# Peptides against a protein of PDB entry 5KEZ, part 147

Target 1, 320 residues: chain A of PDB entry 5KEZ
Amino acid sequence: NVAIYNPFRPWWERYQPVSYKLCTRSGNEDEFRNMVTRCNNVGVRIYVDAVINHMCGNAVSAGTSSTCGSYFNPGSRDFPAVPYSGWDFNDGKCKTGSGDIENYNDATQVRDCRLTGLLDLALEKDYVRSKIAEYMNHLIDIGVAGFRLDASKHMWPGDIKAILDKLHNLNSNWFPAGSKPFIYQEVIDLGGEPIKSSDYFGNGRVTEFKYGAKLGTVIRKWNGEKMSYLKNWGEGWGFVPSDRALVFVDNHDNQRGHGAGGASILTFWDARLYKMAVGFMLAHPYGFTRVMSSYRWPRQFQNGNDVNDWVGPPNNNGVI

## One batch from the design tools (peptide; made by RFdiffusion4, then SolubleMPNN)

Design b2_p19_6_s2 (from b2_p19_6, 11 letters changed)
Fold by OpenDDE base, seed 2:
Order: C-alpha cells, then structure tokens, then sequence
Structure b2_p19_6_s2 (fold): chain B 320 residues (1-320), chain A 19 residues (1-19)
C-alpha cells in the first residue's frame, strides 16, 4: 500500500493499495505465512481484510513511496506491480463531473465512481477479476480461512460473485476437503439509500451496522430506550437475517466517528457500557459475532473532532 | 498540499458511516 508520512503512517494508508504483494510494514510474506501456520496449528483462523474495490487515491504522488517499494502512478492509473493500467478502471464509466461519488441515492454512481477519490477498479472486466482472485487464492493457499470484503457497497454484487467463483477451496492441511472461504462483506446500510444489504446475501454474510448503533442507543438509555426492549433483538428490530449477519459493537471506523448514529456507538472509551454491550452481544443468539481489539491513542478534540483520529496502532517508528 | 488531500479523503471515508 501507499506509505504516508504526513501524518506519520496513519491507519488508513492500509486501505490504499498499489499492489497485491504481501509486503507491508507489518512484515513480509514469509512472516505472514509463519503467522498463519502457527495460528492454524492452535485452532485460530485468519480472515483477511481484502481491499479489492479500488487502488490508492487519485491525488497521491507517483513514485515508489509504498510499503514494498513498488512503483505506481495514480495520475496515469499505472500500477505495474499488478499490473493495472488505465483500461482497468471505471474512469470512463463514471458519469459524474468530478469522477467521485456525488449522490449516494444513485446506485450506479456508488458502484462505478470513485469512493473519496480512490481509483475505482473495473470489476466487470475478467482481467481485473482474475487479478483479484489470484491475490485471494494466494492467501487461501497460504491457509487463511476467509475474507472481509472492504467497501462491498461500492462493488456490484455480480462482480463480487464472479470473483468468489474463481476462489480455491481452503487449504486441506487445516480445513476439511472442499471447504469454502468464509466471506463477510462490509455494507453500510442504515436505510434511506437504494443499495441494500440484501443485495449481497448471495455472496456471504454482511455487516449489520444497525446493531451497534441501536444497541448503543439502548444501553445509553437515549430517547427513552430500555433494556427490556431487547427481548426481540435481531430480526425483530429490522436487522438482516441472523444467518446473513456479522455483528459487532464497534469497529475501527466508527470508533473514530461522531454525529448522528455514530455518537451512539459504544467503544472501550466508555468501558462500563462497552462491556455491557459486548457481553450482551456474545450472549444473545443473533448473527456471527466479532469482538474488537483496539488501542488507545492521544485524542485531541477540536470543534468536536478528534484531530488525532488518524493515529494507527502502537508501532516502533512505523514498524508494527 | 498532498497531506491535506489525503486527510480530506480520509475524512470523507469516515463520513460514509453516518447516513
């Protein structure tokens, strides 16, 4: 991915890929293989956060400032380490003036235009699908158990399926023969937009963001909410079917958010309430549960915003 | 600046969570 030094190695640089090399500030491929093997051998499975919707931002300077030193040129859409070229992006398909998503009520824009300037891959092309599948299959062959698909809302479900159909079975050294990778898709559906979580049910589980938002409101006792209202928690609250839901109290994104439903999200900063929420989540039989393991950072609020929300995990001069 | 552009993109990404 792109190496960003101002601010100094923020967490979000990880979501701006320039290659599919397993070579990052967290380690090299051999170290990753070693980790996966050791984890699998004790029954801990690995799920990779796969960034396959896009490459890096269009405004990033060309050069070799990347975690594995690979050259890239966002301006010309040149990513030779893959390789991708201008033919592999949706620049000509997106019809907005800026090339970015401008209207989230237009599903076509949401999927064909750039997410916040991130160069949008042409996932309708078999070449692009195959390059992504090769990346994911390499991980599968190493021994990972599945994937979180980042920014799934911004990909056509059919394109995702086409990629998934190219995937290998899981490594039989650790998984039963014929096992398929576990897939969960990050789809932010809080209502009010044309793209729905249900559009993606055919590909695997989806993130249920209503879960943490509503649970936070209840536990905080906002708007007259009571714990007793949680008797029909799950589908009764309008959430996706349990067998399609991946649920969580918070994630790395909404730990840093504020306003609207974001303010209701419980995090480790509110330890007592957070423990209540996590305990309830683990006890209640709805969805596939995910527990957050995060870190503290020196928050500095200015005008209601944390100016240090970019801070990544503890590191040694950028090395994790 | 380059840094400012990156920060703005980050902020915009975060805002997508709050519809």
Amino acid sequence: as target 1 above (320 residues)
Amino acid sequence: SWAEKQYNKYVERMRKLYQ
Scores: peptide ipSAE 0.023, ipTM 0.569, DockQ to the pose 0.414
Fold by OpenDDE base, seed 4:
Order: structure tokens, then C-alpha cells, then sequence
Structure b2_p19_6_s2 (fold): chain B 320 residues (1-320), chain A 19 residues (1-19)
């Protein structure tokens, strides 16, 4: 991915890929392979956050300022390490003046235009699908168990399906023969927009962002909410079907006050209530659960926003 | 509404990804 130095190596640089090489702030491919092997050997499975909707921002300077040193040129849509060129992006398909998504009530814009400047891959192309599948298959061969698909809302479900159909079975060294990768898709469906979580049920599980927000409200006893109201927790609260839900109390976005979260979101900053929420989540049968492991950073709030929300995990001069 | 509030936060997050 792009190496960002202002601010200094923020967490979100990981979501601006320039290649599918397994070189990041966390290590190189050999180190990753070693980790996956060691984890699998003790029954811990690895799921990769796969950024496949886009490459880096269109305004990032060309060069080799990337975690694996690969050259890239956003201006010319040149990513030779893949390789991608101008033919592999939706520049001509997006009809907005800016080239960015301007109206989230237009599903076509949401999927064909740039997410805040991030160069939007033409996932309709078999070439692009194949390059992505090759990347994911390489990870599968290493021994990962599945994937979180980043920004799934911005990809056509059919394109995702086409990629998934190209995926290999999981590595038989650790998984039963014929096992398929576990897929969950980041989709923020708050209602009122044309894109629905249900559009993606055919590809795998989806994130249920209402879960943490509503649970936080209940545990905080806001708006007269009571724990007794959780009797019909799950589908009874309007959440997606349990077998399609990936649930969580918080994630890296909403613990920073961003994404599909707000003041109701419980985090490690509120330890007691957070433990209650996590305990309830793990005890309740609804959905596939994800528990957050995070870190503290020097929060500085200005106008309700943490100006240090960019801070990534503890690192050594940018290397984790 | 609750949905609008969450959406606004989502949009704000996305803007931070622009470089």
C-alpha cells in the first residue's frame, strides 16, 4: 500500500493498495506465511482484510513510496506491480463531474465512482477479477481461512461472486479437503439507500452495524432502553438473518467516532460497559461474533472529533 | 434520525481516506 507520511503512517494507509504484494508495515510475505502457519498449527485461523474495490487515491504522488517499494502512478492509473493500467478502472464509466461518488442514493455511482478519490477498479472485467482472485488464492494457498471484503457496498454483488467463484479450496494442510474460504462483506446498510445488505447475502456474511450501536444504547440505558428489551435480540430487532450476520460491539472505525457508529458505541475506553456488551454478544447466539483487539492512542477532541483518529498501532518508526 | 446520524459519520470517515 501507499506509505503516508503526513500524518505519519496512519492506519488508513493500509486501505490504499498499489500492489497485491504481501509487504506491509507488519512484515513481508515470509513473515506473514510464518505467522499463518504458527497460528493454524494451534487452531487459530487467519482472515484477511482484502481491499479489492480500489487502488490508492487519485491524488497520491507517483513514485515508489509504498510498503513494498513498488512503483505506481495514480495519475496515469499505472500499477505495474499488478499490473493495472487505465483500462482497468471505472473512470469512463463514472458519470459524475468529480469522478467521485456524489449521491449515495444512486447505486450506480456508489459502485462505479471513486470512493473519496480512491481509484475505482473495473470489477466487471475478467482481467481485473482474475488479478484479484490470484491475490486471494495466493493467500488461500498460504493458509488463510477467509476474507473480510472491504468496501463491499461499492462493488456489484455479481462482480464479487465472479471473483469468489475463482477461489481455490482452503489449504488441506489445515482444513478439510474441499473447504471454502469464509467470506464476510463490509456493508453499511442503515436504511434509506438503494443498496441493501441483502444484496450481498449470496456471497457470504455481511456486517451488521446496527448491532453495536443498538447494544450500546441499551447498555448505556439511553432513551429508556432496558436490558429486558433484548429478549428478541437479533432478527427481532430488524437485524439481518443470523446466518448472514457478522456482529461486533465496535470496530476500528466507530471506536474513533467514525463509520456506522456514534456515541452509543461501546469501546475499551468504557471498560465496564464494554465488557458487559462483549459478554452479552458472546453469550447470545445471534450472528457470527467478532471481538475487537485494539490499542490506546492520545485522543484529542476538537468539535467532537478526535484529531488523532489517524494514529495506528504501536510501531517502530512506522514499522509494526 | 438515527440512520442519518450514522450515515454522516460514515461519510466523514470516507473523506479521510482521500489523499
Amino acid sequence: as target 1 above (320 residues)
Amino acid sequence: SWAEKQYNKYVERMRKLYQ
Scores: peptide ipSAE 0.025, ipTM 0.656, DockQ to the pose 0.072
Fold by OpenDDE base, seed 1:
Structure b2_p19_6_s2 (fold): chain B 320 residues (1-320), chain A 19 residues (1-19)
Amino acid sequence: as target 1 above (320 residues)
Amino acid sequence: SWAEKQYNKYVERMRKLYQ
């Protein structure tokens, strides 16, 4: 991915890929392979946060300022390490003046325009689908169990399906023969927009962002909410079907005070309440559970916003 | 509405992240 130095190596640089090389601040491919093997050997499975909707921001300077030193040129849509070129992006499909998503009530913009300047891949093209599938298949062959598909809301479900249809079965060294990768899709659907979580049910599970938000309000006893109201927790609360739900108390976005969930989201900063929420989640049968493992950073609030919400995970092991 | 409030927070995040 791109190396961002202002601010200094933020967490979100990881969501600006310039190649599909497994060479980032999280480690190199050998280290990743080693981790996957060790985890699989003790029954711990690995899923990868796969960024396949886009490449890096259109305004990032061209050059080799990337975690693996790969050259890239956002201006010319040149990503030779893949390779991608100008033919592989949705510049011609997006009809907004800026080239970015301007109206989230326009599903076509949401899917075909740039998410906050991130160069939007033309996922309708078989070439692009194949390059993504090659990346994911490489991970599958290493031994990962599945994927979180980042920014799924911004991809056409049919394009996702086309990619998934190209995927290998899981590595038979650790998984039963014929096993398929576990797929869950990040879709922020809190209502009010044309794109719905149900649009993606055919591809796999979907993130249920109402879960953490509502659980937070209940445990915080906001608005007269009571724990006894959780008797019909799950579908009874208007959540997606249990077999389509990926549930969580918090994620990397909303634990920073922004995004879906707002102030109701419980995090490790609220240790006691957070443990209650996580405990409840793990005890309740609704959905497939995801437990967050995060890190502390020096929060600095200005006008109600943490100006240090960019701070990335600790890194002092020499990885560029 | 609750949904609108959450959406506004989402939009705010999108304006700040990845740049």
Scores: peptide ipSAE 0.025, ipTM 0.665, DockQ to the pose 0.071
Fold by OpenDDE base, seed 3:
Structure b2_p19_6_s2 (fold): chain B 320 residues (1-320), chain A 19 residues (1-19)
Amino acid sequence: as target 1 above (320 residues)
Amino acid sequence: SWAEKQYNKYVERMRKLYQ
C-alpha cells in the first residue's frame, strides 16, 4: 500500500493499495506465512481484510513511496506491480462531475464512482477479477481461512460473486478438504439508501452496523431505551438474519466517531459501558461476533473532531 | 498541503461511511 508520511503512517494507508504484494508495515510475505502457519497450528484462523474495490487515492503522488517499494502513478492509473492501467478503472463509467460519489441515493454512483477519491477498479472486467482472485488465492494457499471484503457496498454483488467463484478451497493442511473461504462483506446499511445488506447475502455474511449503533443507544440509555427492550434483540430489531450477520460493538472506523450514529458507538474510551456491550454481544446468540482490539492514541479535539484520528497502532518508526 | 489532502480524504471517508 501507499506509505504515507504526512501524517506519519496513518492507519488508513493500509486501505490504499498499490499492489497485491504481501509486504507491509507489519512484515514481509515470509513473516506473514510464518504467522499464519503458527496460528493455524494452534487452532487460530486468519481472516484477511481484503481491499479489492479500489487502489490508492487519485491525488497521491506518483513514485515508490509504498510499503513494498513498488512504483505507482495514480494520475495515469499505472500500477505496474499488479499490473493495472487506465483501462482497469471506472473513470469513464462514472458520470459525476468530480469522478467521486456525490449522491449516495444513486446506487450506480456508489458502485461506479470513486469512494473519497480512491481509484475505483473496473470489477466487471475479467482481467481485474482475475488479478484480485490471484491475490486472494495466494492468501488462501498460504492458509488463511477467509476474508473481510472492504467497501463491499461499493462493489456490485455480481462482481463480488464472480471473484469468489474463482477462489480455491482452503488449505487442506489445516481445513477439511473442500472447505470454502469464510466471507464477510463490509456493507454499511443503516437504512434510507438504495443499497441494502440483502443485496449481498448470496456472497456471504454482511456486517450489521445497526447492531453497534442500536446497542450503543440502549446501553447509554439514550432516547428512553432500556435493556429490557433487548428481549427481541436481533431480527426483532430489524437486523439481517442471524446467519447472514457479522456483529460488533465497534470497528476501526466508527470508533473514530464520525458520521450519523457515530456518537452512539461504544468504544474502549467508555470502558465500563463498552465492556457491558461486548459482554452482552458475546452472551447473545445473534450473529457471528467480532471483538475489537484497539489502542489508545493522543486524541485532540478541535470543534468536536479529533484531529489525531489518523493515528495508527503503536509502532516503531512506522513498523508494527 | 499534501498531508492535509490525505487527511481530508480520510475524514470524508468516515463521513460517507455513516451518512
Scores: peptide ipSAE 0.022, ipTM 0.571, DockQ to the pose 0.529

Design b2_p19_6_s3 (from b2_p19_6, 11 letters changed)
Fold by OpenDDE base, seed 4:
Structure b2_p19_6_s3 (fold): chain B 320 residues (1-320), chain A 19 residues (1-19)
Amino acid sequence: as target 1 above (320 residues)
Amino acid sequence: SWAEEQYNKYVERMRKLYQ
């Protein structure tokens, strides 16, 4: 991915890929392979956050300022390490003046235009699908168990399916023969927009962002909410079907006050209430659960926003 | 509304990814 130095190596640089090489702030491919092997050997499975909707921001300077040193040129849509060129992006398909998504009530814009400047891959192309599948299959061969698909809302479900259909079975060294990768898709469906979580049920599980927000409200006893109201927690609260839900109390976005989360979101900053929420989540049968492991950073709030929300995990001069 | 509030936060997050 792009190496960002202002601010200094923020967490979100990981979501601006320039290649599918397994070189990041966390290590190289050999180190990753070693980790996956060691984890699998003790029954811990690895799921990769796969950024396949886009490459880096269109305004990033060309060069080799990337975690694996690969050259890239956003201006010319040149990513030779893949390789991608101008033919592999939706520049001509997006009809907005800016080239970015301007109206989230237009599903076509949401999927064909740039997510805040991030170069939007033409996932309709078999070439692009194949390059992505090759990347994911390489990870499968290493021994990962599945994937979180980043920004799934911005990809056509059919394109995702086409990619998934190209995926290999999981590595038989650790998984039963014929096992398929576990897929969950980041989709923020709050209602009121044309894209629905249900559009993606066919590809795998989806994130249920209502879960943490509503649970936080209840545990905080806001708006007259009571724990007794959780009797019909799950589908009874309007959440997606349990077998399609990936649930969580917080994630890296909403613990920073962003994404599909507000003040109701419980985090480690509110330890007692957070433990209650996590305990309830793990005890309740609804959905596939995800528990957050995070870190503290020097929060500085200005106008309700943490100006240090970019801070990534503890690192050594940018290397984790 | 609650949904609108969450949406606004989502949009704000997305803007931070632009460089």
Scores: peptide ipSAE 0.032, ipTM 0.674, DockQ to the pose 0.072
Fold by OpenDDE base, seed 3:
Structure b2_p19_6_s3 (fold): chain B 320 residues (1-320), chain A 19 residues (1-19)
Amino acid sequence: as target 1 above (320 residues)
Amino acid sequence: SWAEEQYNKYVERMRKLYQ
């Protein structure tokens, strides 16, 4: 991915890929392979956060400022380490003036335009699908158990399916023969927008963001909410079917969120309430649970916003 | 920086989604 130095190596640089090489601030491919092997050998499975909707930001400076040293040129859509070229992006398909998503009530924009400037891959192209599948299959062959698909809301479900249909079975050294990778898709559906979580049920599980938002409200006792109202927690609260849901109290994004829903999200910053929420989540049968492991950073609020919410995990000069 | 600007836009998007 892009190595960003201003601010200094933020967490979100990981979501600006310039290649599918497995060398990042966390280590190189050999180290990753070693980690996966060691984890699998003790029954700990690895699920990779796969960033496949886009490459890096359109205005990032060209060069070799990347975690693996690969050259890239966002301006010309040149990612030779893949390789991708200008023909592999949706620049011509997006019809907004900026090239970015401007109206989230327009599903076509949400999928075909750039997410906050991130170069949007043309996932309708078999070439692009194949390059992504090759990346994911390499990980599968190493021994990962599945994937979180980042920014799934911004990909057409059919394109995702086409990629998934190219995937190998899991490595039989650790998984039963014929096992398929576990897929959960990041789809932010809090209602009110045309894209729905149910659009993605066919590809795998979907993140249920209403879970953390509503649970936070209840635990905080906002708006007269009571714990007793959790009697029909799950589908009874309008959540997706349990067998399609991946649930969590917070994630790296909404941990830094704002607004009504964002403010309701419980995090380690509110330790007592957070433990209550996580405890409830783990005790309740609804959905497939995910527990967040985060870190403290030097928060500095200005006008209600943390100007240091870019800070990544503890690191040694950018290396984790 | 441009990178920071993009991050801020992303955060802003998240804020809107959670309104």
Scores: peptide ipSAE 0.025, ipTM 0.608, DockQ to the pose 0.773
Fold by OpenDDE base, seed 2:
Structure b2_p19_6_s3 (fold): chain B 320 residues (1-320), chain A 19 residues (1-19)
Amino acid sequence: as target 1 above (320 residues)
Amino acid sequence: SWAEEQYNKYVERMRKLYQ
């Protein structure tokens, strides 16, 4: 991915890929293989956050400022480490003047145009699908158990399916023969938009962002909410079917006040209430549960916003 | 609306990625 130095190595640089090399500030491919093997051997499975909707921002300077030193040129859509070229992006398909998403009520724009400048991959092309599948299959062959698909709202469900159909079975050294990768898709559906979580049910589970948002409101006793209202928690609250839901109290985005949930989201900063929420989530039989493991950072609020929300995990001069 | 507010926060995050 792109290496960002201002601010110094923020967490979000991970979501600006320039190659599919397993070479980051967390380590090299051999170290990753070692980690996956050791985890699998003790029954801990690995799921990769796969950024496959886009490459880096269109305004990032060309060069070799990346975690594995790969050259890239956003201006010319040149990512030779893949390789991708201008033919592999949706520049010509997007019909907006800016090339960015301008109307989020237009599902076509949401999927075919750039997400705030992030170069949008032409996932309708078999070449692009194959390059992504090769990346994911390499991970599968290493021994990962599945994937979180980042920014799934911005990909056509059919294109996602086409990629998934190219995936190998899981590594039989650790998984039963014929096992399929576990897929969950990040889709923020809080209502009011044309793209729905249900559009993606065919590909795997989806994130249910209503879960953490509403649970936080209840536990905080906002707007007269009461714990007793949780008797029909799950589908009764309008959430997606349990077998399609991946649920969580917070994630890295809304822990910083971004994404979905706003101030209602409970985090480790409110330890007592957070423990209540996590305990309830783990006890209640709805959805596939995900527990957050995070870290503290020096928050500095200005005008209601944390100016240090970019701070990534503890590191040694950028090395994790 | 509440939903729009939450979505706008998501967009804001994406802007940070672009920077």
Scores: peptide ipSAE 0.036, ipTM 0.706, DockQ to the pose 0.076; fails the geometry check
Fold by OpenDDE base, seed 5:
Structure b2_p19_6_s3 (fold): chain B 320 residues (1-320), chain A 19 residues (1-19)
Amino acid sequence: as target 1 above (320 residues)
Amino acid sequence: SWAEEQYNKYVERMRKLYQ
């Protein structure tokens, strides 16, 4: 991914890829392979956060300022380490003036335009699908068990399916022959927008963001909510079917969120309430559960916003 | 900087998504 220095190595630089090389601040491919092997050998499975909707920001300076030193040129859409070129992006399809998503009520913009300047891959192209599949298959062959698909809301479900159809079975050294990768798709559906979580049920599980938001309001006793109202928790609260749901109290994004929904999210900063929410989630049968492991950072609030919400995991002058 | 600009857009997106 790109190396961002202003602010200094933010967490979100991880979501600006310039290649599919397993070479980041977390380590190299050999170290990753070693970790996967050791984890699998004791029954711990690895699921990769796969960023396949986009490459890096469109205005990042060209050069070799990346975690693996690969050259890239966002201005010309040149990513030779893949390789991608201008033919592999949706610049010509997006009809907004800025080239970015401007209206989330326009599903076409959401999927064909750039997410906050991130170069949007043309996932309709078989070439692009194949390059992504090669990346994911390399991980599968190493021994990962599945994937979180980042920014799935911004990809057409059919394009995702086309990629998934190219994937290998899981590595038979650790998984039963014929096993398929476990897929869960990040789709932020809190209602009010045309893109729905149900659009993605055919590809695998989806993130149920209503879960953490609603549970937060209940635990916080906002709006007159009571714990007794959780008696029909799950589908009874309008959530997706349990067998399609990936549930969580918080994640890295909504831990930094704003507004009513963001403010309701419980995090480790509210330790007691957070433990109550996580305990409830783990005890309740609804959905497939995910527990967050985060970190402290020096929060500085200005006008209700933490100006340091860019801060990534603990590091020593950029070295993790 | 460009990075700051993109981050600000991200924060704006978060506000829209979780309002």
Scores: peptide ipSAE 0.035, ipTM 0.674, DockQ to the pose 0.783; fails the geometry check

